# Peptides against a protein of PDB entry 4DOW, part 141

Target 1, 157 residues: chain A of PDB entry 4DOW
Amino acid sequence: TFSWVGRPLPNRKQFQQMYREICMKINDGSEIHIKVGQFVLIQGEDNKKPYVAKLIELFQNGAEVPPKKCARVQWFVRFLEIPVSKRHLLGRSPPAQEIFWYDCSDWDNKINVETIIGPVQVVALAPEEVIPVDQKSEETLFVKLSWNKKDFAPLPP

## One batch from the design tools (peptide; made by RFdiffusion4, then SolubleMPNN)

Design b2_p29_5_s3 (from b2_p29_5, 16 letters changed)
Fold by OpenDDE base, seed 3:
Structure b2_p29_5_s3 (fold): chain B 157 residues (1-157), chain A 29 residues (1-29)
Amino acid sequence: as target 1 above (157 residues)
Amino acid sequence: MVLPSSLAFDKKVVEERKKEEAKNMEKLK
């Protein structure tokens, strides 16, 4: 189950109640709190790795009946999600832990919070920095570049 | 590709992943 943490934030959006934090209750009764600005895994297609996203907004959509708990996200893409014909543009073979800032507007950035699997650690690196491959960092994803469906580029500011 | 908001999801898979992430967060403390 998902529940809001704290009071709604002041906002000017008529049909949205915004929040800073959401609570995810898991089977053993424990709770995971996720805040705006953190990174999460989103349910992917069958037999595919989850999507990666940064939470930008958490809000209840009051325009829907019943109201839905939603999030606005910044998407990331995995190397294997990039078309085969364009992967060569990277000029290197990335480690499995590398993801890319998705710099396109063709993906809907509004999600149902129920599609959130859980939190994930994402670390931004400079292009010259080496991605750690040690066991301690296996659960961490790393981002160096953006992808705009045409080419790779430095990360947005 | 199907957008996450329109995807059907397995609640069981979600719960298992949540458990795993909880364990990982504990290791970071």
Scores: peptide ipSAE 0.023, ipTM 0.571, DockQ to the pose 0.058
Fold by OpenDDE base, seed 1:
Structure b2_p29_5_s3 (fold): chain B 157 residues (1-157), chain A 29 residues (1-29)
Amino acid sequence: as target 1 above (157 residues)
Amino acid sequence: MVLPSSLAFDKKVVEERKKEEAKNMEKLK
């Protein structure tokens, strides 16, 4: 169950009510609050790892009947989501924890909030920094580079 | 965690994507 937290933000967009925060109620009855700017895991396809995204907008889409709770996101991609023919461009074998900023507009960046699994920690690193591989880092994802379907590029820390 | 420089970059990327999306929509007309 998802519910808005706080009052709608000032907005002139027709049919859209903007919010800063949403509440996710989980099975044990506890609540998780997710805010714009945080990173989330999104339900993937069958037998696929969840997608990773940064929340950039939270809004209720009143143009739909019934109104839907939606989010606009900045996508990240996992190494295995990159075409096999292009993976060599990285020049190294990345750890499983590394993700890449998806610098393309071909992906729809609107999602239903119901596809959100939960929050995730994403840490930005300089390209030369080493990704820690300890037990505590298993739940943390790291981003160094962007991917634009043509090449990898440095991501400002 | 995202550093301040990354936040500035994020904004730029988001705006660029919006512009690209707008261009794509114009092509569909």
Scores: peptide ipSAE 0.015, ipTM 0.402, DockQ to the pose 0.043; fails the geometry check
Fold by OpenDDE base, seed 2:
Structure b2_p29_5_s3 (fold): chain B 157 residues (1-157), chain A 29 residues (1-29)
Amino acid sequence: as target 1 above (157 residues)
Amino acid sequence: MVLPSSLAFDKKVVEERKKEEAKNMEKLK
């Protein structure tokens, strides 16, 4: 179950009410608050790992009947989501914790909040920095580069 | 959770990247 936290923000978008925060109630009755700017896991396809995204906007879509709670996101991709024919362009075998900023507009960046599994920790690193691989960091994802379907590139400053 | 090392992912940077993506769409075709 998802519910808005706080009052809607002033905006000029037709049929949209924007929010800063949403509350996710999980099975045991506990609540997790997720804010714009945080990273989340999104439900993937069967037998696939969840997608990773950053929340850019939280909004209620009044154009739908009934109105739906939605989000606009910046997508990330896992190495295994990159086509096999292009993986060699990285020039290395990345650890499982590495993800890439998806620098393309071909993916729909609007989601239903009900597809959110939960928050995830994402840390940006310089290309020369080593990704820590230990028991304490297993739940943390790391990003060094962007992927634009043609090549890998450094993250924007 | 968002750590200080992830501050590069603010709204401004994301919007700038979106603009760059739009400009580069022709190059990706």
Scores: peptide ipSAE 0.014, ipTM 0.390, DockQ to the pose 0.031; fails the geometry check
Fold by OpenDDE base, seed 4:
Structure b2_p29_5_s3 (fold): chain B 157 residues (1-157), chain A 29 residues (1-29)
Amino acid sequence: as target 1 above (157 residues)
Amino acid sequence: MVLPSSLAFDKKVVEERKKEEAKNMEKLK
């Protein structure tokens, strides 16, 4: 179950009510609040690992019938989601926790909030910063580079 | 990218998926 938290944010977009926060009730009845700017795991297709995304907007799309609770996201990609023929461009074997900022517009960045399976911690690092690989950090993902389907590049500022 | 229309949220699933992701990437090292 998904419900908006708080009042809609002021916006001029017709048929869209924007929110800062959404409440997700999980199966045991507990509630998790997720805000714009946080990172989430999105359910992928069958036999696919969850996608990683940053929430950019939370909004109810009133143009649809019935209205849908949606999010606009910034996508990240896992190394294994990068074509095999291009992986060598990284020049290194990434640690398990590394993801990449997806710098392409070919992916629809609008999702149904019902596809969110939960929050995840993502930390942006400078190129010189070391990604910690230990048991304590297994739940944290790290991003140092972007991927634009052609090459890797430094993270957008 | 194609996403499913809905998913039941479970904290346990989230934790398991995080762990799975970590393990998967470790195999690449």
Scores: peptide ipSAE 0.027, ipTM 0.591, DockQ to the pose 0.069

Design b2_p29_6_s1 (from b2_p29_6, 12 letters changed)
Fold by OpenDDE base, seed 3:
Parts: sequence; C-alpha cells; structure tokens
Structure b2_p29_6_s1 (fold): chain B 157 residues (1-157), chain A 29 residues (1-29)
Amino acid sequence: as target 1 above (157 residues)
Amino acid sequence: SEEEEIKKYYEELEKRRKEAQEEHVKKLE
C-alpha cells in the first residue's frame, strides 16, 4: 500500500494535490519512503527486467474517481529496449547495469504509484568514467548517455 | 520505410509498458 507523507505542496493544477514524499509498505510490514528526485523500478513485463524511472512529481489526481496516487516520471531505457538496428551506435557492449536517459516526450510519463516496485540507485557518470561491475555495485544502475530514438548523446544537465 | 518501422517499434514499446503497469495495478486491486 501507498500513503502520502507530509502535507500537500502548493501547486496551480486543478484537481491535483502534490507531495514530496510517499510511503510504500512492504509485505513484511516494513516501510520505504520515496521522494521526488529519487529513482524507482517500475513493474515490467513478465520475465523481463523492470523499467527504470526518475520521480519528477508525486500527486493525487482528484479528477479520477476514486482519486489515484500518481507520479510523473523521467523514463530510462535499457539497452535491450533500443532497436536492434540502432544498438551499434553505442560503439560498445554496455554492462547490464547501464541505462539510458530517454530523451523524448512521446511516452506517457504518468504512472500509478502502485506500479512502483521499489527504489533503486542510479548514478550518473561521465562518458569516460568506468562503470564498476563488482558485487557491491550489482544493485546500482549507471547512466552516461541519453537516447532520443535516433542516437546517443551526452546526458542532459 | 525504416522511419515507419521505428515509429511502430516505439509505439509498441509504450503499449507494452502501459499494459504491464495496468496489469499490475489490476492485480493489486
């Protein structure tokens, strides 16, 4: 289950209450707090890795009945989500931990918070920096580049 | 055309992404 943490933030959007933080209760009864700006894993297809996203906004959509707890996200893509014909543009074989900033606005960036599996650590690296592949970093994802459906580019600021 | 194929590819990706999310939400309800 998900519940809002703290008071709603000021906003100008009709039928929406914005929040900075949400609490996710885990099956064992423990609680995980997730804040705007953090990275999360989003439920994916069966037998596939979850999607990765950065939380941009947390809001309750009062226009829906019943109101839904939602998030606006910045999507990342995994290498395998890049069209096969374009993968060569990377010029290297990325490690499994590498993800790419999806630099397009064509995808719906609104999600139901209930699709959040949990938080994940995403570290931005310069292109020349080496992605660590040790056991300690196994849970950490790394991003060096953006993908705009055509080519790779340096990360946006 | 290649452009059309790529367009369809990303449309399909988004569709799958949305469907995966919706399916998960339904399971939780």
Scores: peptide ipSAE 0.646, ipTM 0.939, DockQ to the pose 0.833
Fold by OpenDDE base, seed 4:
Structure b2_p29_6_s1 (fold): chain B 157 residues (1-157), chain A 29 residues (1-29)
Amino acid sequence: as target 1 above (157 residues)
Amino acid sequence: SEEEEIKKYYEELEKRRKEAQEEHVKKLE
């Protein structure tokens, strides 16, 4: 279950209430607070790794019936989501922990917060930096490059 | 064309992404 934390942020958008933080209650009864700016795992296909996204906005969409708790996100893509014919453009075999900033606006970036599996640590690295793959960082994802459906590039500003 | 194929590819990716999300929400309901 998800519930808003704190009071709505001041905004002038009709039918929308924005928040800084949301509380996710897990099966064991524990609660995880997720804030705008953090990274989350989003439910993927069966037997597939979850999607990765950065939370940009948290808002309740009052225009929906019933109102829906939503998030606006910046999507990341995994290497396996890159078209097979384009993967060679990376010039290397990335570790499983590497993700790429999706540098396109063609995808719907609004999600239902109920699709959030949980928070995840995403660390931005320079292209020349080595991605550490050890037990300590097994749960950490790393982003070095963006992908714009055509080529890889340095991360956007 | 290659451009058209890539376009369709990403359309399909988005479709699957949305479907996965929707399916999950339905399971929670």
Scores: peptide ipSAE 0.646, ipTM 0.939, DockQ to the pose 0.817
Fold by OpenDDE base, seed 5:
Structure b2_p29_6_s1 (fold): chain B 157 residues (1-157), chain A 29 residues (1-29)
Amino acid sequence: as target 1 above (157 residues)
Amino acid sequence: SEEEEIKKYYEELEKRRKEAQEEHVKKLE
């Protein structure tokens, strides 16, 4: 169950009410608050790791019937989502915790908030920094590069 | 061509992404 936290933010879109924060109720009855700017895991396919995204906007789409709680996101991709023929361009074997900033606008970046599994920690690193792979950091994801469907590049600003 | 194959690859990838999300929402309803 998802519910908005706080009052709607001022915006110029007639049918979209924007919010800064959303509340997610989990199975044990506890609540998790997620804010714009945080990173989340999005439901994936069976036997596949969840998708990773950064929350850019939280909004209720009043143009839909019934109104839908939505988010606009910046997608990340996992190494296994890179085409097999292009993976060699990385020049190394990345750890499982590494993700890549998807630097394209061709994908739909609007999601239903109900697809959110939960928050996740994403840490940006410089190329020379080593990704720590230990038990304490297993839940943390790391990003060094962007991917634009053609090649890897330094992270966008 | 490789370019065409890559294009189809990403189209399929997005399709699977959307389907997974939609399936999840349906299960919650």
Scores: peptide ipSAE 0.639, ipTM 0.938, DockQ to the pose 0.811
Fold by OpenDDE base, seed 2:
Structure b2_p29_6_s1 (fold): chain B 157 residues (1-157), chain A 29 residues (1-29)
Amino acid sequence: as target 1 above (157 residues)
Amino acid sequence: SEEEEIKKYYEELEKRRKEAQEEHVKKLE
């Protein structure tokens, strides 16, 4: 179950109410608050790891009946989502915790908030920085590069 | 061509991404 936190933000989009924060109620009755700018895990296919995204906007789409709670996201891709024929372009074997900023606009970036599994920590690193792999950082993801379907590049500004 | 293959690859990825999301929502309803 998802519910909005706080008052809607001023916006110019018809039929949309924007918010800064949403509350996710978990089965055990606990609540998790997720804000714009944070990173989330999105439900993936069976036997696959969840997708990773950064929340850009939280909004209720009033054009639908009933209204739908939505989010606009910036997608990340995992190394295994990169075509096999292009993986060599990285020039190294990345750790499982590394993800890549998807630098394309061809994918639909609108999601139903109900697809959100939960928040996740994503840390941006410089190329020379080492990705720590230990028990404390096992759930933390790291991003160094962007991917534009053709090649890897420095992160966008 | 390789370019065409890559294009098809990402189209398929997006399709599966959307389907996974839709399936999840249906299960929650």
Scores: peptide ipSAE 0.645, ipTM 0.939, DockQ to the pose 0.810

Design b2_p29_6_s2 (from b2_p29_6, 10 letters changed)
Fold by OpenDDE base, seed 2:
Structure b2_p29_6_s2 (fold): chain B 157 residues (1-157), chain A 29 residues (1-29)
Amino acid sequence: as target 1 above (157 residues)
Amino acid sequence: SEEKEIEEYYKKLEERRKEAQEKHVKELE
């Protein structure tokens, strides 16, 4: 169950109410608050790891009946989502915790908030920084590069 | 061409993502 936190933000989009924060109620009765700018895990296929995204906007789409709670996201891709024929372009074997900023606009960036599994920590690193792999960072993801379907590049500004 | 193959690949990835998301939403209803 998802519910909005706080008052809607001013916006110019018809039929949309924007918010800064959403509350996710879990089965055990506890609540998790997720804010715009945070990173989330999105439900994937049964045999695959969840998708990773950064929340850009939280909004209720009043054009639908009933209204739908939505989010606009910036997608990340995992190394295994990169075509096999292009993986060599990285020039190294990345740790499982590394993800890549998807630097393309061809994907639909609108999601149903109900697809959100929960928040996740994503840390941006410089190329020379080492990705720590220990128990403390096991659930933390790291991003160094962007991917534009053709090659790797420095992160967007 | 390789470019065409890559575009098709990412189109399929998006489709699978959307399908997974839709399936999840339906299961929650």
Scores: peptide ipSAE 0.617, ipTM 0.935, DockQ to the pose 0.825
Fold by OpenDDE base, seed 5:
Structure b2_p29_6_s2 (fold): chain B 157 residues (1-157), chain A 29 residues (1-29)
Amino acid sequence: as target 1 above (157 residues)
Amino acid sequence: SEEKEIEEYYKKLEERRKEAQEKHVKELE
């Protein structure tokens, strides 16, 4: 169950009410609050790791019937989502915790908030920094590079 | 061409993502 936290933010879109924060109720009855700017895991396919995204906007789309609680996101891709023929361009074997900023606008970046599994920690690193792979950091994802379907590049600002 | 194959790959990738998300939403209903 998802519910908005706080009052709607001022915006110029007639049928969209924007919010800064949303509340997610989990199985044990506890609540998790997620804010714009945080990173989330999105429901994936069976036997596959969840998708990763950064929350850019939280909004209710009043143009839909019934109104839907939505989010606009910046997608990340995992190494295994990169075409096999292009993976060699990285020049190294990345750890499982590394993700890449998807630097393209061809994908739909609107999601239903009900697809959110929960928050996740994503840490941006410089290329020379080593990704720590230990038990304490197993739940943390790391990003060094962007991917634009053609090649890897330094992270966007 | 390789370019066309890559574009098709990403289209399929997005479709699979959307299908997984839609399936999840339906299961919650």
Scores: peptide ipSAE 0.617, ipTM 0.935, DockQ to the pose 0.802
Fold by OpenDDE base, seed 1:
Structure b2_p29_6_s2 (fold): chain B 157 residues (1-157), chain A 29 residues (1-29)
Amino acid sequence: as target 1 above (157 residues)
Amino acid sequence: SEEKEIEEYYKKLEERRKEAQEKHVKELE
């Protein structure tokens, strides 16, 4: 289950109440707080890796009945989500923990918070920085580049 | 064209993502 943390943030959008933080209650009773700006894993297809996204906004959509707890996200893509014919453009074989900033606006960036599996650590690296491959960073994802369906590029500002 | 194929590819990716999300939500209901 999910519940809002704190008071709504000021906004001008009708039927939308924005929040800074949401609480995710796990089955064992423990709670995880997730804030705007953090990265999350989103439910993927069966037997496949979850999607990765950065939380941009947390909001309740009051236009729906019942109201839905939603988020706006910045999507990331995994290397295997890059079309096979374009993967060579990277010029290297990326480690499994590398993801790419999806630099396109063609995807719906609104999600139901109930699709959130949990938070994940994503670290931005400069192109020359080495992605660590050890147990200490096993659960950490890394991003160096963006992908705009045509080519890889440095991360957007 | 390759460009058209890529557009269709990403359209399908989004569809699969949405389907997975919707399925998950329904399972939680």
Scores: peptide ipSAE 0.618, ipTM 0.935, DockQ to the pose 0.832
Fold by OpenDDE base, seed 4:
Formats: sequence, structure tokens, C-alpha cells
Structure b2_p29_6_s2 (fold): chain B 157 residues (1-157), chain A 29 residues (1-29)
Amino acid sequence: as target 1 above (157 residues)
Amino acid sequence: SEEKEIEEYYKKLEERRKEAQEKHVKELE
């Protein structure tokens, strides 16, 4: 279950209430607070790795019936989501922990918060930096490049 | 064209993502 933390942020958008933080209650009864700016795992297809996204906005869409708790996100893509014909452009075999900043605006970036599996650590690295793959970083994802459907590039500003 | 094929590819990716999300939400209900 998800519930808003704190009071709505001031905004002028009709039918929308924006928040800074949301609380996710897990099966064991524990609670995880997720804030705007953090990274999350989003439910993927069966037996596939979850999607990765950065939370940009948290808002309740009052225009929906019933109102829906939503998030606006910046999507990341995994290497296997890159078209097969384009994967060679990376010039290397990335580790499983590497993700890519999706540098396009053609995808719907609104999600239902109920699709959030949980928070995840995403570390931005320079292209020349080595991605550490050890037990300490097994749960950490790394982003070095963006992907714009055509080529890989340095991360956007 | 290759460009058209790539565009269709990403449309399909988005559709699969949305379907996965919708399925999950329904399972929680």
C-alpha cells in the first residue's frame, strides 16, 4: 500500500496534488519512504528484470475516478532493451548493473505508484570510470551514458 | 526503413511496459 507523506506542495495544477514523499508499506509491515529525486524499480514483465526510473514528481491525479496516486519519472533502459542492431554501438559488453538514461520524450513518463517495487541506488559515473561489481554493490545500478534510440552519448545535463 | 523499424520497436517496448504495469496493478486489486 502507498500513502502520501506530508502535506501537498503548493501548485496551480487543477485536479493534481503534488507531494514530496510517499510511503510504501511492505508485506512485513515495514515502511519505506520514497522521495522525489530517488530511483525506483518498476514492475516488469514476468521473469524479467524490473524497469528502472528516477522519480521526478509525485502527484495524485484527481481527474481520475477514483483518484490515482501517480509519479512522473525519467526512464532508464537496460542493455537488453537496446535494439539488437544497435547494441554494437556501445563498443563493449556492459555489466548487468549498467543502465542507460533514456534521452527521449516519446514515452509516457507517468506511472501508477503501485507499480513501484521499491527504491534502488543508481550511481552516475563518468564514461571512463569502472563499474564496480562486488558484493557490496550488487544492489547498485550504474549509469554512464544516455541512449536516444540512435546512439549512446554522455549523460544529459 | 530502419528508422521506421526502430520507432515501431520502441512503441512495442512501451506497450509491453504498460501491459506489465497494468497487470501488476490488477493483481494487487
Scores: peptide ipSAE 0.616, ipTM 0.934, DockQ to the pose 0.808

Design b2_p29_6_s3 (from b2_p29_6, 13 letters changed)
Fold by OpenDDE base, seed 3:
Structure b2_p29_6_s3 (fold): chain B 157 residues (1-157), chain A 29 residues (1-29)
Amino acid sequence: as target 1 above (157 residues)
Amino acid sequence: DEEKEIEEYYKKLEEERKKAQEEHVKKLE
């Protein structure tokens, strides 16, 4: 179950109310608060790793009946989502914890908040920085590069 | 042709993402 936290932000878009934070109730009754700017895991196929995204907007879409709690996200892609023919462009075998900033606007970046599995830690690193692979960082994801469907590039600012 | 194939590939990826999300939402409803 998801519920808005706090008051809505100033209205900029018709039929939408924007928020800074949303509360997610977990099965055990505990609550997790997720804010704009944080990273989340998004539900994928059962036999695949969840998608990774950065929350850029939280909003209630009043244009829908009933209104839906939505988010606008910045997508990340995993190495396995990169076309096989292009993977060599990385020049290395990335660790499982590495993700890439999807630097394209062709994908729908609107999601239903109910697809959010939970928050995840994503750490931005410089290309020369080493990705830690110890047990303590196992649940942490790392991003060094963007992917624009054609090649890799330094992360956007 | 290669460019077309790449675009089709990413279109499929998007569709897969959307489908997975929609199916999950339906399960929760």
Scores: peptide ipSAE 0.656, ipTM 0.943, DockQ to the pose 0.817
Fold by OpenDDE base, seed 5:
Structure b2_p29_6_s3 (fold): chain B 157 residues (1-157), chain A 29 residues (1-29)
Amino acid sequence: as target 1 above (157 residues)
Amino acid sequence: DEEKEIEEYYKKLEEERKKAQEEHVKKLE
């Protein structure tokens, strides 16, 4: 169950109420608050790792019937989502915790908030920094590079 | 055409993402 936190933010978009924060109720009855700018895991297929995204906007789309709680996101991709023929361009074997900023606008970046599994920690690193792979950091993801379907590049500003 | 194949690949990836999300929403309804 998802519910908005706080009052709608001022915006010029008709039929869209924007919010800064949303509340997610989990199985044990506790609540997790997620804010714009945080990173989340998005539901994937069975036996596959969930998708990773950064929340850019939280909004209720009143143009839909019934109105839906939505989010606009910046997608990340995992190494296994990179085409096999292009993986060599990285020049190294990345750890499982590394993700890449998807630097393309061809994908739909609107999601239903009900697809959010929960928050996740994503840490941006410089190229020379080593990704720590230990038990305490297994849940933390790391990003060094962007991917634009053609090549890897430094992270966007 | 490698470029065409890559474009088709990413189209498929997007479709898989959408499908997984839609199926999840349906299960919650």
Scores: peptide ipSAE 0.653, ipTM 0.943, DockQ to the pose 0.846
Fold by OpenDDE base, seed 2:
Structure b2_p29_6_s3 (fold): chain B 157 residues (1-157), chain A 29 residues (1-29)
Amino acid sequence: as target 1 above (157 residues)
Amino acid sequence: DEEKEIEEYYKKLEEERKKAQEEHVKKLE
C-alpha cells in the first residue's frame, strides 16, 4: 500500500499532482518513506534481479480513472543487460554490485509506484575508486559509467 | 546490421520490463 506524504507541490501539468515523498506500507505493518532523488528497486521477472532506478518525480495521474500513483524514473542497467557482443567494451569484469546509468530516452520512464520493491543505496564513484565487496556493502550498488546502447561513457553531469 | 540488432535488443528489454511490472501489479490487485 502506497500513500502520499505531505502537500502536493506546485506544477503546471494538467491532471497531475506532484509530491516529494511517498509512504510504502509493508507486510509487517511497518512504513518506509521514499523521496524524490532516492534510488529504488523495481519488480522484475521471478528469475531475474530487480531493476534499479532513480526517482525523478512522484505524481498522481488524475487523467486515469481511478487516479494512479506514478513515478518518473531514471533507469539503470546491470552488466548482464548489456548485449553480450558489447560487454568487452568495458575492458574489465565488473562486480555484481556495479550498475550503469542508462543514457537514452527511448525507454518509457513512467512507472506505477506499486512496482517499487523498496529503496536501495546507490553510490557514484570515480573510475579510479575501488568498489567494495563485503557483507556491509553487499546491498549497496555502485555506478561509475553511463551506457548509451553503443558504448560506455562518464556519468552525465 | 549490428545497429538494427542493438535497437531490437533494447526494444525487447523494455518490453520485458513493462511485462514484469504489469504482472506484479496484477498480483497485488
Scores: peptide ipSAE 0.654, ipTM 0.943, DockQ to the pose 0.824
Fold by OpenDDE base, seed 4:
Structure b2_p29_6_s3 (fold): chain B 157 residues (1-157), chain A 29 residues (1-29)
Amino acid sequence: as target 1 above (157 residues)
Amino acid sequence: DEEKEIEEYYKKLEEERKKAQEEHVKKLE
């Protein structure tokens, strides 16, 4: 279950209440607070790796019936989501922990918060930096480059 | 046309993302 934390942020968007933080209650009864700016795992297909996204906005969409708790996100893509014909452009075989900033605006970036599996650590690295792959960083994802459907590039500003 | 193929590919990816999310929400309901 998800519930808003704190009071709505001041905004002038009709039918939308924006928040800074949301609380996710897990099966064991524990609670995880997720804030705008953090990274989350989003539910994928069964037996598939979850999607990765950065939370840009948290808002309740009052225009929906019933109102829906939503998030606006910045999507990341995994290497396997890169078209086969373009993967060679990376020039290397990335570790499983590497993700890429999806540098396009063609995808719907609104999600239902109920699709959030939980928070995840995403570390931005320079292209020349080595991605550490050890037990300590097993749960950490790394982003070095963006992908704009055509080529890889340094991360956007 | 390569450009067309790429656009169709990413359209498909988006649809897959949406579908996965929708299916999950339905399971929770």
Scores: peptide ipSAE 0.655, ipTM 0.943, DockQ to the pose 0.821

